# Ledger of designs, part 14: peptides against a protein of PDB entry 3T7K

Target 1, 248 residues: chain A of PDB entry 3T7K
Amino acid sequence: KAEKILARFNELPNYDLKAVCTGCFHDGFNEVDIEILNQLGIKIFDNIKETDKLNCIFAPKILRTEKFLKSLSFEPLKFALKPEFIIDLLKQIHSKKDKLSQININLFDYEINGINESIISKTKLPTKVFERANIRCINLVNDIPGGVDTIGSVLKAHGIEKINVLRSKKCTFEDIIPNDVSKQENGGIFKYVLIVTKASQVKKFTKLINDRDKNETILIVEWNWCVESIFHLNVDFTSKKNVLYQKK

## One batch from the design tools (peptide; made by RFdiffusion4, then SolubleMPNN)

Design b1_p9_5_s2 (from b1_p9_5, 5 letters changed)
Fold by OpenDDE base, seed 4:
Structure b1_p9_5_s2 (fold): chain B 248 residues (1-248), chain A 9 residues (1-9)
Amino acid sequence: as target 1 above (248 residues)
Amino acid sequence: MEDKELPDV
């Protein structure tokens, strides 16, 4: 059926998109539209797998979804597009208006606001955002909204190798893992990095660390610190936004 | 399942 619909075009673009969707296309696509998109070099996947070499995200705007956050870790993210790209494409393809020789839709007209070339260019770097920030091992409280698995999966996609889940009420100093990074010459290595949800956790962990491992560097942040770092593909250690405690 | 936004916490 798709072949018959596409046969009216003299030339078909190959968009070379391997995409996931978030905040759009909840009902999916019908079989004909999937086949049409596939013939245009657009493959939509239900889930993110590293093996699929995903290069595109469809979303109406910047979202705090697992898929959106992970899309910024693609190698590279080629395109972050509004769903209107697919909508307008399919509308043009299903239009009964005569001999459209070509599909006239430019990907660049459908970019998600706030995902610019500077962000796209950073996804071409050989390192991930937290790797560049010398954050390999983090401590995550077990009561984090969104769950440790989802949050942990996003953080791992962005170069955190080890996530230690802390039982906030029961943990001791011995349960806190150091961020084991070789002292690189470039400043900003924190020995202890923690993501917490409450001021009481800040008080607890700062006490535990300072009582047992004096003079060590500590970074305690909210989840929003990670999100902002991901959205910018850069860690700004000069910003105090979403930083709950810092000891240099 | 609808992709849930991770909370602003």
Scores: peptide ipSAE 0.441, ipTM 0.907, DockQ to the pose 0.823
Fold by OpenDDE base, seed 2:
Structure b1_p9_5_s2 (fold): chain B 248 residues (1-248), chain A 9 residues (1-9)
Amino acid sequence: as target 1 above (248 residues)
Amino acid sequence: MEDKELPDV
């Protein structure tokens, strides 16, 4: 069926998209449309796997979903596109109007607002955003909304190697792991990095660290600090936004 | 299954 539908075009583009969807196409695609998309070099996957070499995301806008946040870790993210790309493409292909010589859909017309070439270019870097920021080991409170597994998976996709989950009510100083990075000459390194949810946790962890490891560098942030860093593919250590405690 | 947005907290 797909071959008969596509036979009316003299030339077919190869978009070379390996994509996931988030916030769109919840019902998936019918078999004919999947085959049409496959013939155009568009492969849609249900889940993110490193082996699939994903290079695209479909979403209506910037979203705080696991898939969207992880898509910014693709190597590279080639395109972040609105679902209207697929809708308009399939609409043109299913159109009964005369011999269309070519499919006239430009990928660049469907870019997600706020995902610009500056962001796309950073996904071509050999390092991840938190790796560039000298953040390899973090402490994460166990009561984080969204859950430690999902949050941890996003953070790992972006270059955090070790995630230590803290039982906020029961943890001691010995439960807190240092951010084990060699001092690079030109980068601010925080010995302790923590993601917390409450002011009481800030008070607890600052006391535990300062009482046992006085004068060490501490960064305590909320989850939004990580999200903003991911959305920009850059850590801005000059910003106080979403920073709950900082000791340089 | 709809992808849930992670909270902004």
Scores: peptide ipSAE 0.440, ipTM 0.907, DockQ to the pose 0.842
Fold by OpenDDE base, seed 3:
Structure b1_p9_5_s2 (fold): chain B 248 residues (1-248), chain A 9 residues (1-9)
Amino acid sequence: as target 1 above (248 residues)
Amino acid sequence: MEDKELPDV
């Protein structure tokens, strides 16, 4: 069926997209439209797998979904596009206008607002955002909204090697892991990095660390600190936004 | 399944 629909075009573009969708296309695509998209070099996947070499995301806007946050870790992310790209493409292809020799849709007209060339360029860097920030090992509270597995998976996609889950009510100093990074000269490495949800946890962990390891560097942040760092593909250590406690 | 946004709080 798809071949008969596409046979009216003299030339077909190859978009070379391997994409996931988030916040759009909840009902998926029919078999004919999937076949059409495949012939145009557009492959849509249900889930993110490293083996698929994904290079695109479809979303209506910047979203705080697992898929959107992980898409910024693609190597590289080539395109972040609005779903209207696919809608307009399929609409043009299904149109009975006999005289369309070519598909006239430009990918650049469908860019997601706020994902600019500066963000796209950073996805070509050889390092991940938290790797560049000298954050390899973090402590994550077990009561974090969204769950430790989902949040942990996003953080790992962005260069966190080890996630230690803290049982916030029962944890001791011995349960807190250090951020094991060799001191490079030009950037303050935090020995203890923690993601917490409550002011009571800040008080608890600062006391535990300062009582046992008084002279060490501590960074305690909200999840929003990680999200903002991902959306910018940069960690700003000068900003106090979403930082709950910092000891340099 | 609809992708849930991770909470901001």
Scores: peptide ipSAE 0.440, ipTM 0.906, DockQ to the pose 0.821
Fold by OpenDDE base, seed 1:
Structure b1_p9_5_s2 (fold): chain B 248 residues (1-248), chain A 9 residues (1-9)
Amino acid sequence: as target 1 above (248 residues)
Amino acid sequence: MEDKELPDV
């Protein structure tokens, strides 16, 4: 059925998109439209798997979804597109109007607002955002909204290798893991990195660390610090935004 | 299922 619909075009583009959707297309696509998209080199996946070599995300805007945050870890993210790209493409392809020799849709007209070429270019870097920031091992409180598995999965996609889950009420100093990064002479490396949800946790962890390891560097942040770092694909250590405690 | 936005905390 798709072949008959596409046979009216002399040339078909190959978009070479391996995509996931977030905040759009909740009901999916009909079989004919999936076949049409596949013939145009557009493959949509339900979930993110590293083996699929995903290069695209469809979303109406920047979202704080697991899929959107992980899409910024694609190698590279080629396109972050509004769902209107697919909608307009399918409309043009289903249109019975004049002998359209070609599909006239430019991907650049459908870019998600706030995902610019500077962000896209950073996805071509050989390192992940937290790797570049010398954050390899973090401590995460077990009561984090969104859950430790989802948050941990996003953080791992962005270069955090080890996530230690802290039981905030029961943890001791011995439960806190150091950020095991080789001291580069000129880099601000924090020995202890923690993601927390409450001021009481900041007070607890700062006391535990300072009482046992008084001279060490500490970074305690909110989840929003991680989100902002992901959205910019850069960690700004000069910013106090979403930083709850810092000791250099 | 709708992709849940992670909380703004």
Scores: peptide ipSAE 0.441, ipTM 0.908, DockQ to the pose 0.869

Design b1_p9_5_s4 (from b1_p9_5, 5 letters changed)
Fold by OpenDDE base, seed 3:
Structure b1_p9_5_s4 (fold): chain B 248 residues (1-248), chain A 9 residues (1-9)
Amino acid sequence: as target 1 above (248 residues)
Amino acid sequence: GVDKELPDV
């Protein structure tokens, strides 16, 4: 029993982690280890639910998984940790050789490279990254790799309220929705925001929009534009990276 | 299920 294993320690830390895992621990944890982790204030969930108030992710590195991308929308994300934290922790706890009176594993020693305090601090903001960027309504092509549901779910987690799925081969101008954002004094607002996969789609949508709604602002990006924005928790409108078409 | 990285376009 976990209690007997932990009884050898005079003091137990409370890490206060509510976590999901991605790119690690595919086989899960045994019942004893889950109980141990729970007693240390570490709760690992299989899926992301808003009600669980998740504050942590375990991953070996920055990943482009749904879980990792969504973890950057946690309120706040307190810790992004390498799985070695759990591995070392459990190893110390199960060690018969180490007469350890205390568990002295520091969370800060296990930070995922590239998720720094600047990123963590942005997860404490009252707004989401795309909300701050004045992107509320987007158009998404239906043939996007990864699927519209998964991508849409990630985008919604980051503040996009409406995702209009475009049937790329059959869509007309009337199928394209505007980004209905009230004019805020600060920040560029694009009337049409589209996520596309092919150059042919760029040509099609730019023509449709320019022919029917002349001189309007258009932003056409690839999925990587969204990913980079999420990884930085900031939209850089000065960057042309992953931007396929921009009209200001 | 194994979490898959969302592919680049």
Scores: peptide ipSAE 0.442, ipTM 0.908, DockQ to the pose 0.857
Fold by OpenDDE base, seed 1:
Structure b1_p9_5_s4 (fold): chain B 248 residues (1-248), chain A 9 residues (1-9)
Amino acid sequence: as target 1 above (248 residues)
Amino acid sequence: GVDKELPDV
């Protein structure tokens, strides 16, 4: 069926998209449309796997989903597209118009608002956002909304190598891990990095660290600090937004 | 399943 439908075109584009969807296409696609998309070089995956070399995400807008956040770690993310790209494409293909020479749909017309060329270009960098920020080992409280596994998976996709889960009520200083980064000369390395959810945790961890390891650098942030860093593919250490405690 | 947005707090 797909071949017969596509036979009305003299030339077919190859979009070369390996994509996941988030916030759209919950009902999936029918078999014919999947075949059509495949013939156009559009392959949609259910889940993110590194082996699939994903290069595209479909979403209606910037979302705080695991898939969307991880898509910004693709190497590279070539396109972040609105679902209307697929909708309009399939609509054009299913149209009863006479034989057309080509499909006339431009990918650039369907870019997700806020994911610009500057963001896309950063996904071509050889390093991940937290790697560039010299954050490799972090402490994460066990009561974080969304769960430590999901949050941890997103953070790892963006260059955090080690996630230490802290039991906030029972943890001691010995349970807190240092950020094991070789001191590069430019002085911007925090020895202790923590993601917390409550002001009481800030008080606890700052006391534990300052009492036992005096004069060390500490960064305590909210999850939103990580999200903003991911959305910009840059860590801004000059911003106090979502920073709960900082000691340089 | 529907992808859930990760909560802010």
Scores: peptide ipSAE 0.442, ipTM 0.907, DockQ to the pose 0.830
Fold by OpenDDE base, seed 5:
Structure b1_p9_5_s4 (fold): chain B 248 residues (1-248), chain A 9 residues (1-9)
Amino acid sequence: as target 1 above (248 residues)
Amino acid sequence: GVDKELPDV
């Protein structure tokens, strides 16, 4: 059926998209439409797997979903597109009765607002955002909304190698791991990096660290600090936004 | 499943 539908076109584009969807297409696509998309070089996956070499995200806007956040770690993210791309594409394919030379849908017309070429270009870098920021090992409180697995998965996608989950009520200084990075000459390295959810945790961890390792650098942030860093694919250490405690 | 937005905090 898909072949018959597509036979109306003399030329078919190859969009070369390996995509996931977030915030759209909850009901998926019918078999015919999936086949049509496949013939156009558009493959949609249910989940993110590194082996799939995903290069595209479909979303109506910038979202704080696991998929969206992880899409910014694609190597590279070629396109962040609105779902209207697929909608208009399928509409054009199904509506035209006459033979057409070409499908007239341009990917660049469907870019998600706020995901510009500057962001896309950073996904071509050989390093991940937290790797560039010299953050390899972090401490994450166990009571983080969204769960440590989901949050941890996003952070790992963006270059954090080790996530130590702290049981905030029971943890001691010995449970806190250092950010083990080789001193690079040109970057502020924090020995202790922590993601926390509340002020009481800041008080606890700052006390524990300062009492036992008084002269060390500490960065305590909210989850939003990570999100903003991901959305910009850059860590801004000059910003105090979402920073709960910083000791240089 | 529906991909849910992660909380702000």
Scores: peptide ipSAE 0.441, ipTM 0.907, DockQ to the pose 0.780
Fold by OpenDDE base, seed 2:
Structure b1_p9_5_s4 (fold): chain B 248 residues (1-248), chain A 9 residues (1-9)
Amino acid sequence: as target 1 above (248 residues)
Amino acid sequence: GVDKELPDV
């Protein structure tokens, strides 16, 4: 069926999209539409796997979903597109009225608001956002909303190598891991990086660290600090936004 | 399933 539908076009574009969807297309696509999309070089995957070399995300807007956050770690993310791209494409293809010799849909007309060329360009960098920020090892509290597995998976996608899960009520100083990075000349390296959910945790961890490892650098942030860093593909150490405690 | 947004906490 797809071949018969597409036979009316003299030339077919090859979009070369390997995509996941978030916040759209919950019901998926019918077999004919999947085949049509495949013929146009659009392949949609259910889940993110590194082996699939994903380069595209479909979403109605910037979302705080696991898929959206991880899409910004694609190498590169070529396109972040609104679902209307697929809708309009399929609509044009299924249209009986116009002897359209060509599919004329520009990908750039469907860009997600807030994902600009500056963001896309940063996904072409050889390093991940937290790698560039000299954050390799972090401490994560076990009571984080969304769960340590999901949060940890997003953080790892963005260059954090080691995630130490802290039992917030039972942890001691010995349970806290240092951020094991070699001091490079350019940039503030924090010895202890922690993601916490409560002010009581800030008080606890600052006391534990300061009592046992005096004068060391500490960064305690909310999950939103990580999210904002991902959305910008840049860590701004000058910003106090979502920073709960900082010792330089 | 519907992808859930991670909370702002």
Scores: peptide ipSAE 0.440, ipTM 0.906, DockQ to the pose 0.855

Design b1_p9_6_s1 (from b1_p9_6, 5 letters changed)
Fold by OpenDDE base, seed 1:
Structure b1_p9_6_s1 (fold): chain B 248 residues (1-248), chain A 9 residues (1-9)
Amino acid sequence: as target 1 above (248 residues)
Amino acid sequence: MIDKELPDS
């Protein structure tokens, strides 16, 4: 059925999209439309797997979903597109108007607001955002909203190698792991990096570290610090936004 | 399945 529908076009584009969807297309696509999209080089996956070499995300806007945050770790993310791209494409294809020589849909007209070429270009870098920031090992409190597995998965996609989950009520200094990065002479490296949810945790962890490992560098942030770093694909150490405690 | 937005901290 898809072949018969597409036969009215003399030339078909190959968009070369391997995509996931978030915040759109919850009901999926019918079999004919999936076949049409596949013939146009658009393959939609249900989940993110590294082996699939995903290069695209469909979303109505910037979202704080696991899929959206992880899409910024694609190598590269070629396109972040509004769902209207697929909607308009399928509408044009299903139209009974005369033999259209070509499908006239430009991907650039459907870019998600706030995902610009500067962001896209950073996904071509050989390093991940937290790797560039010299953050490889972090401590994460176990009571983080969204769960340690989901949050941890997003952070790992962006270059965090090790996530130590802290039981906030029972943890001691010995439970806190250092950020094991080679001291580059000129980079602000924090020995201890922690993601916390409460002011009481800041007080606890700062005391534990300062009492046992005096004069070491500490960075304590909230989850929004990570999200903003991901959305910009850059860690801004000059910003105090979402930083709960910093000791240089 | 609707993807949940991760909470604002």
Scores: peptide ipSAE 0.523, ipTM 0.936, DockQ to the pose 0.862
Fold by OpenDDE base, seed 2:
Structure b1_p9_6_s1 (fold): chain B 248 residues (1-248), chain A 9 residues (1-9)
Amino acid sequence: as target 1 above (248 residues)
Amino acid sequence: MIDKELPDS
């Protein structure tokens, strides 16, 4: 069926998209449309796997979903597109109008607002955002909304190697792991990095660390600090936004 | 299936 539909075109584009969808196409695509998309070099996957070499995300806007956040870790993310790209493409293909010589859909017309070339270019860097920020080992409280597994998976996709889950009510100083990074001459390295949810946790962890490891560097942030860092593919250590405690 | 947005902190 797809071949008969596509035979109306003299030339077919190859978009070379390996994509996931978030916030759109919840019901998927019918078999004919999947076959059409495949013939155009568009492959849509249900889940993110490294082996699939994903390079595209479909979403109506910037979203705080696991898929959207992880898409910014693709190597590279080539395109972040609105679902209207697929809608308009399929609409043109299914159109009964006369012999269309070519499919005339430009990917650049469907870019997600706020995902610009500057962000896309950063996905071509050889390092991940938290790796560039010298954050490799973090402490994460167990009561974080969204769950430690999902949050941890997003953070790992962005270069955090080790996530230590803290039982906030029962943890001691010995449960807190240091951020094990070699001292680089150029850049602020925090010995202790923590993601917390409550002011009481800030008080607890600052006391535990300061009492046992005096004068060490501490960064305590909320989840939004990580999200903003991911959305910009840059950690801004000059910003106080979403920083709950900082000791340099 | 709808992807859940991770909460605002």
Scores: peptide ipSAE 0.523, ipTM 0.936, DockQ to the pose 0.868
Fold by OpenDDE base, seed 3:
Structure b1_p9_6_s1 (fold): chain B 248 residues (1-248), chain A 9 residues (1-9)
Amino acid sequence: as target 1 above (248 residues)
Amino acid sequence: MIDKELPDS
């Protein structure tokens, strides 16, 4: 069926997209449309797996979904596109209009607002955003909205190697892990990095650390600090936004 | 399935 539909075109593009969708196409695609997309070099996957070598995300806008956040860790992310790309493409293909010599859909016309070439270029870097920031081991409170598994999975995709889950009500100083990074000349290294949800946790952890390890560097942030760092593919240590406590 | 947005902190 797909071959008969596509036979109307003299030339078919190869878009070379391996994509996931978020915030769109909840009902998926019919079998014919999947075959059409596959013949155009567009393969859509249900879930993110490293083995699939994903290079594209479809979303209506920047979203705070697991898939969207993880897409910024693709190596590289080639395209972040609005779902209208697929909609318009399929609409043109299914159109009964006479022999079109070529499908005239430009990928650049469908870019997601706020994901520019500067962001895309950073996905070509050999390191992940938190690796570049010298953050490898973090402490995460167990009561974080969204759950430690989802949050942890996103953070790991962006270069966090070890996530220590803190039971906020019962934890002691001995439960807090250090961020084991060798001192580099040009970067502030924080010995203790924590993601927390409440001001009471800031007070608790700052006291625990300062009482036992008085001269060490501490960074306590909220989840939005991580999200902003991911959306920009850069950690700005000069910004106080979403930073709850910092000791240099 | 609808992907759930992670909450704002």
Scores: peptide ipSAE 0.517, ipTM 0.935, DockQ to the pose 0.822
Fold by OpenDDE base, seed 4:
Structure b1_p9_6_s1 (fold): chain B 248 residues (1-248), chain A 9 residues (1-9)
Amino acid sequence: as target 1 above (248 residues)
Amino acid sequence: MIDKELPDS
C-alpha cells in the first residue's frame, strides 16, 4: 500500500532520521504511514537505546521529558523537529493531487524553538555536558520528584558516571561520595556535588561535609540546575540560578 | 504511554 502511494513521486528524499517522539504522536502511526516514513529514511523508535544511534527528536517544543532531555545527548543530535514535519509530510504524500514531482518539505523549517545550531553543534563534541564540567560522581537525594532512576538515567546520558542515592533522613557523611575527578589545571572542580529538593537537606549536607571534611569544595543544586545545563549543553558556574549552596 | 515531564524543582 505504501509503495503504491509513493509511486506518485518521481523522487523521494532520504531524510536519514532515527527518531523518538515526546509530547506528540501518542497514538502512534498506522502501519502504512510507518512504512511510508521508513521509505523516506525516517525511522521512529519507541524508546531510546544507544545501539539505535538516534539522531532526531520530535516534540512540539522544548520539554522536560526524559526523552527530550536524553535527546540532547545524542551523538550527534542532527535534528530537533516539530511534529508538524511528519504531519505535513504525510499530508503531501496522501494528497489526491496527480503526479507530484517532489516532496516539498524542508527539515529546517520545522526546528523546535530554542534548539538552535549552537546547541546542535555542541552535541558533536566528543564529551558530554557534565563531563566537560568535571562532574563525574554526584549525590542525589532519594525523594527527588520524578524518581532517582529517571533522573539518574538522564544524568548518566549526559556524562555523569556515578549516581549515589542518598537516603536524606538517614544518611551520614560516610554515605556522601566525592566527585572523583583528576585535578585539571583550569577547571572549577567541586569535590562534593549534590542534587537536593529541600532547604533542610542543604543545611544537613553542608553541616555533614563541613564538619568532617573542612575546606572542601561543595556544589549543591536543584534539579533545574541540571535541566538548564542540559538545555544549553553548557554548565555555567557563574550563574547562581538553581544553586542552593556553593563553596569554592 | 504519555511521556511525563519531570517536575520543576
Scores: peptide ipSAE 0.522, ipTM 0.935, DockQ to the pose 0.832

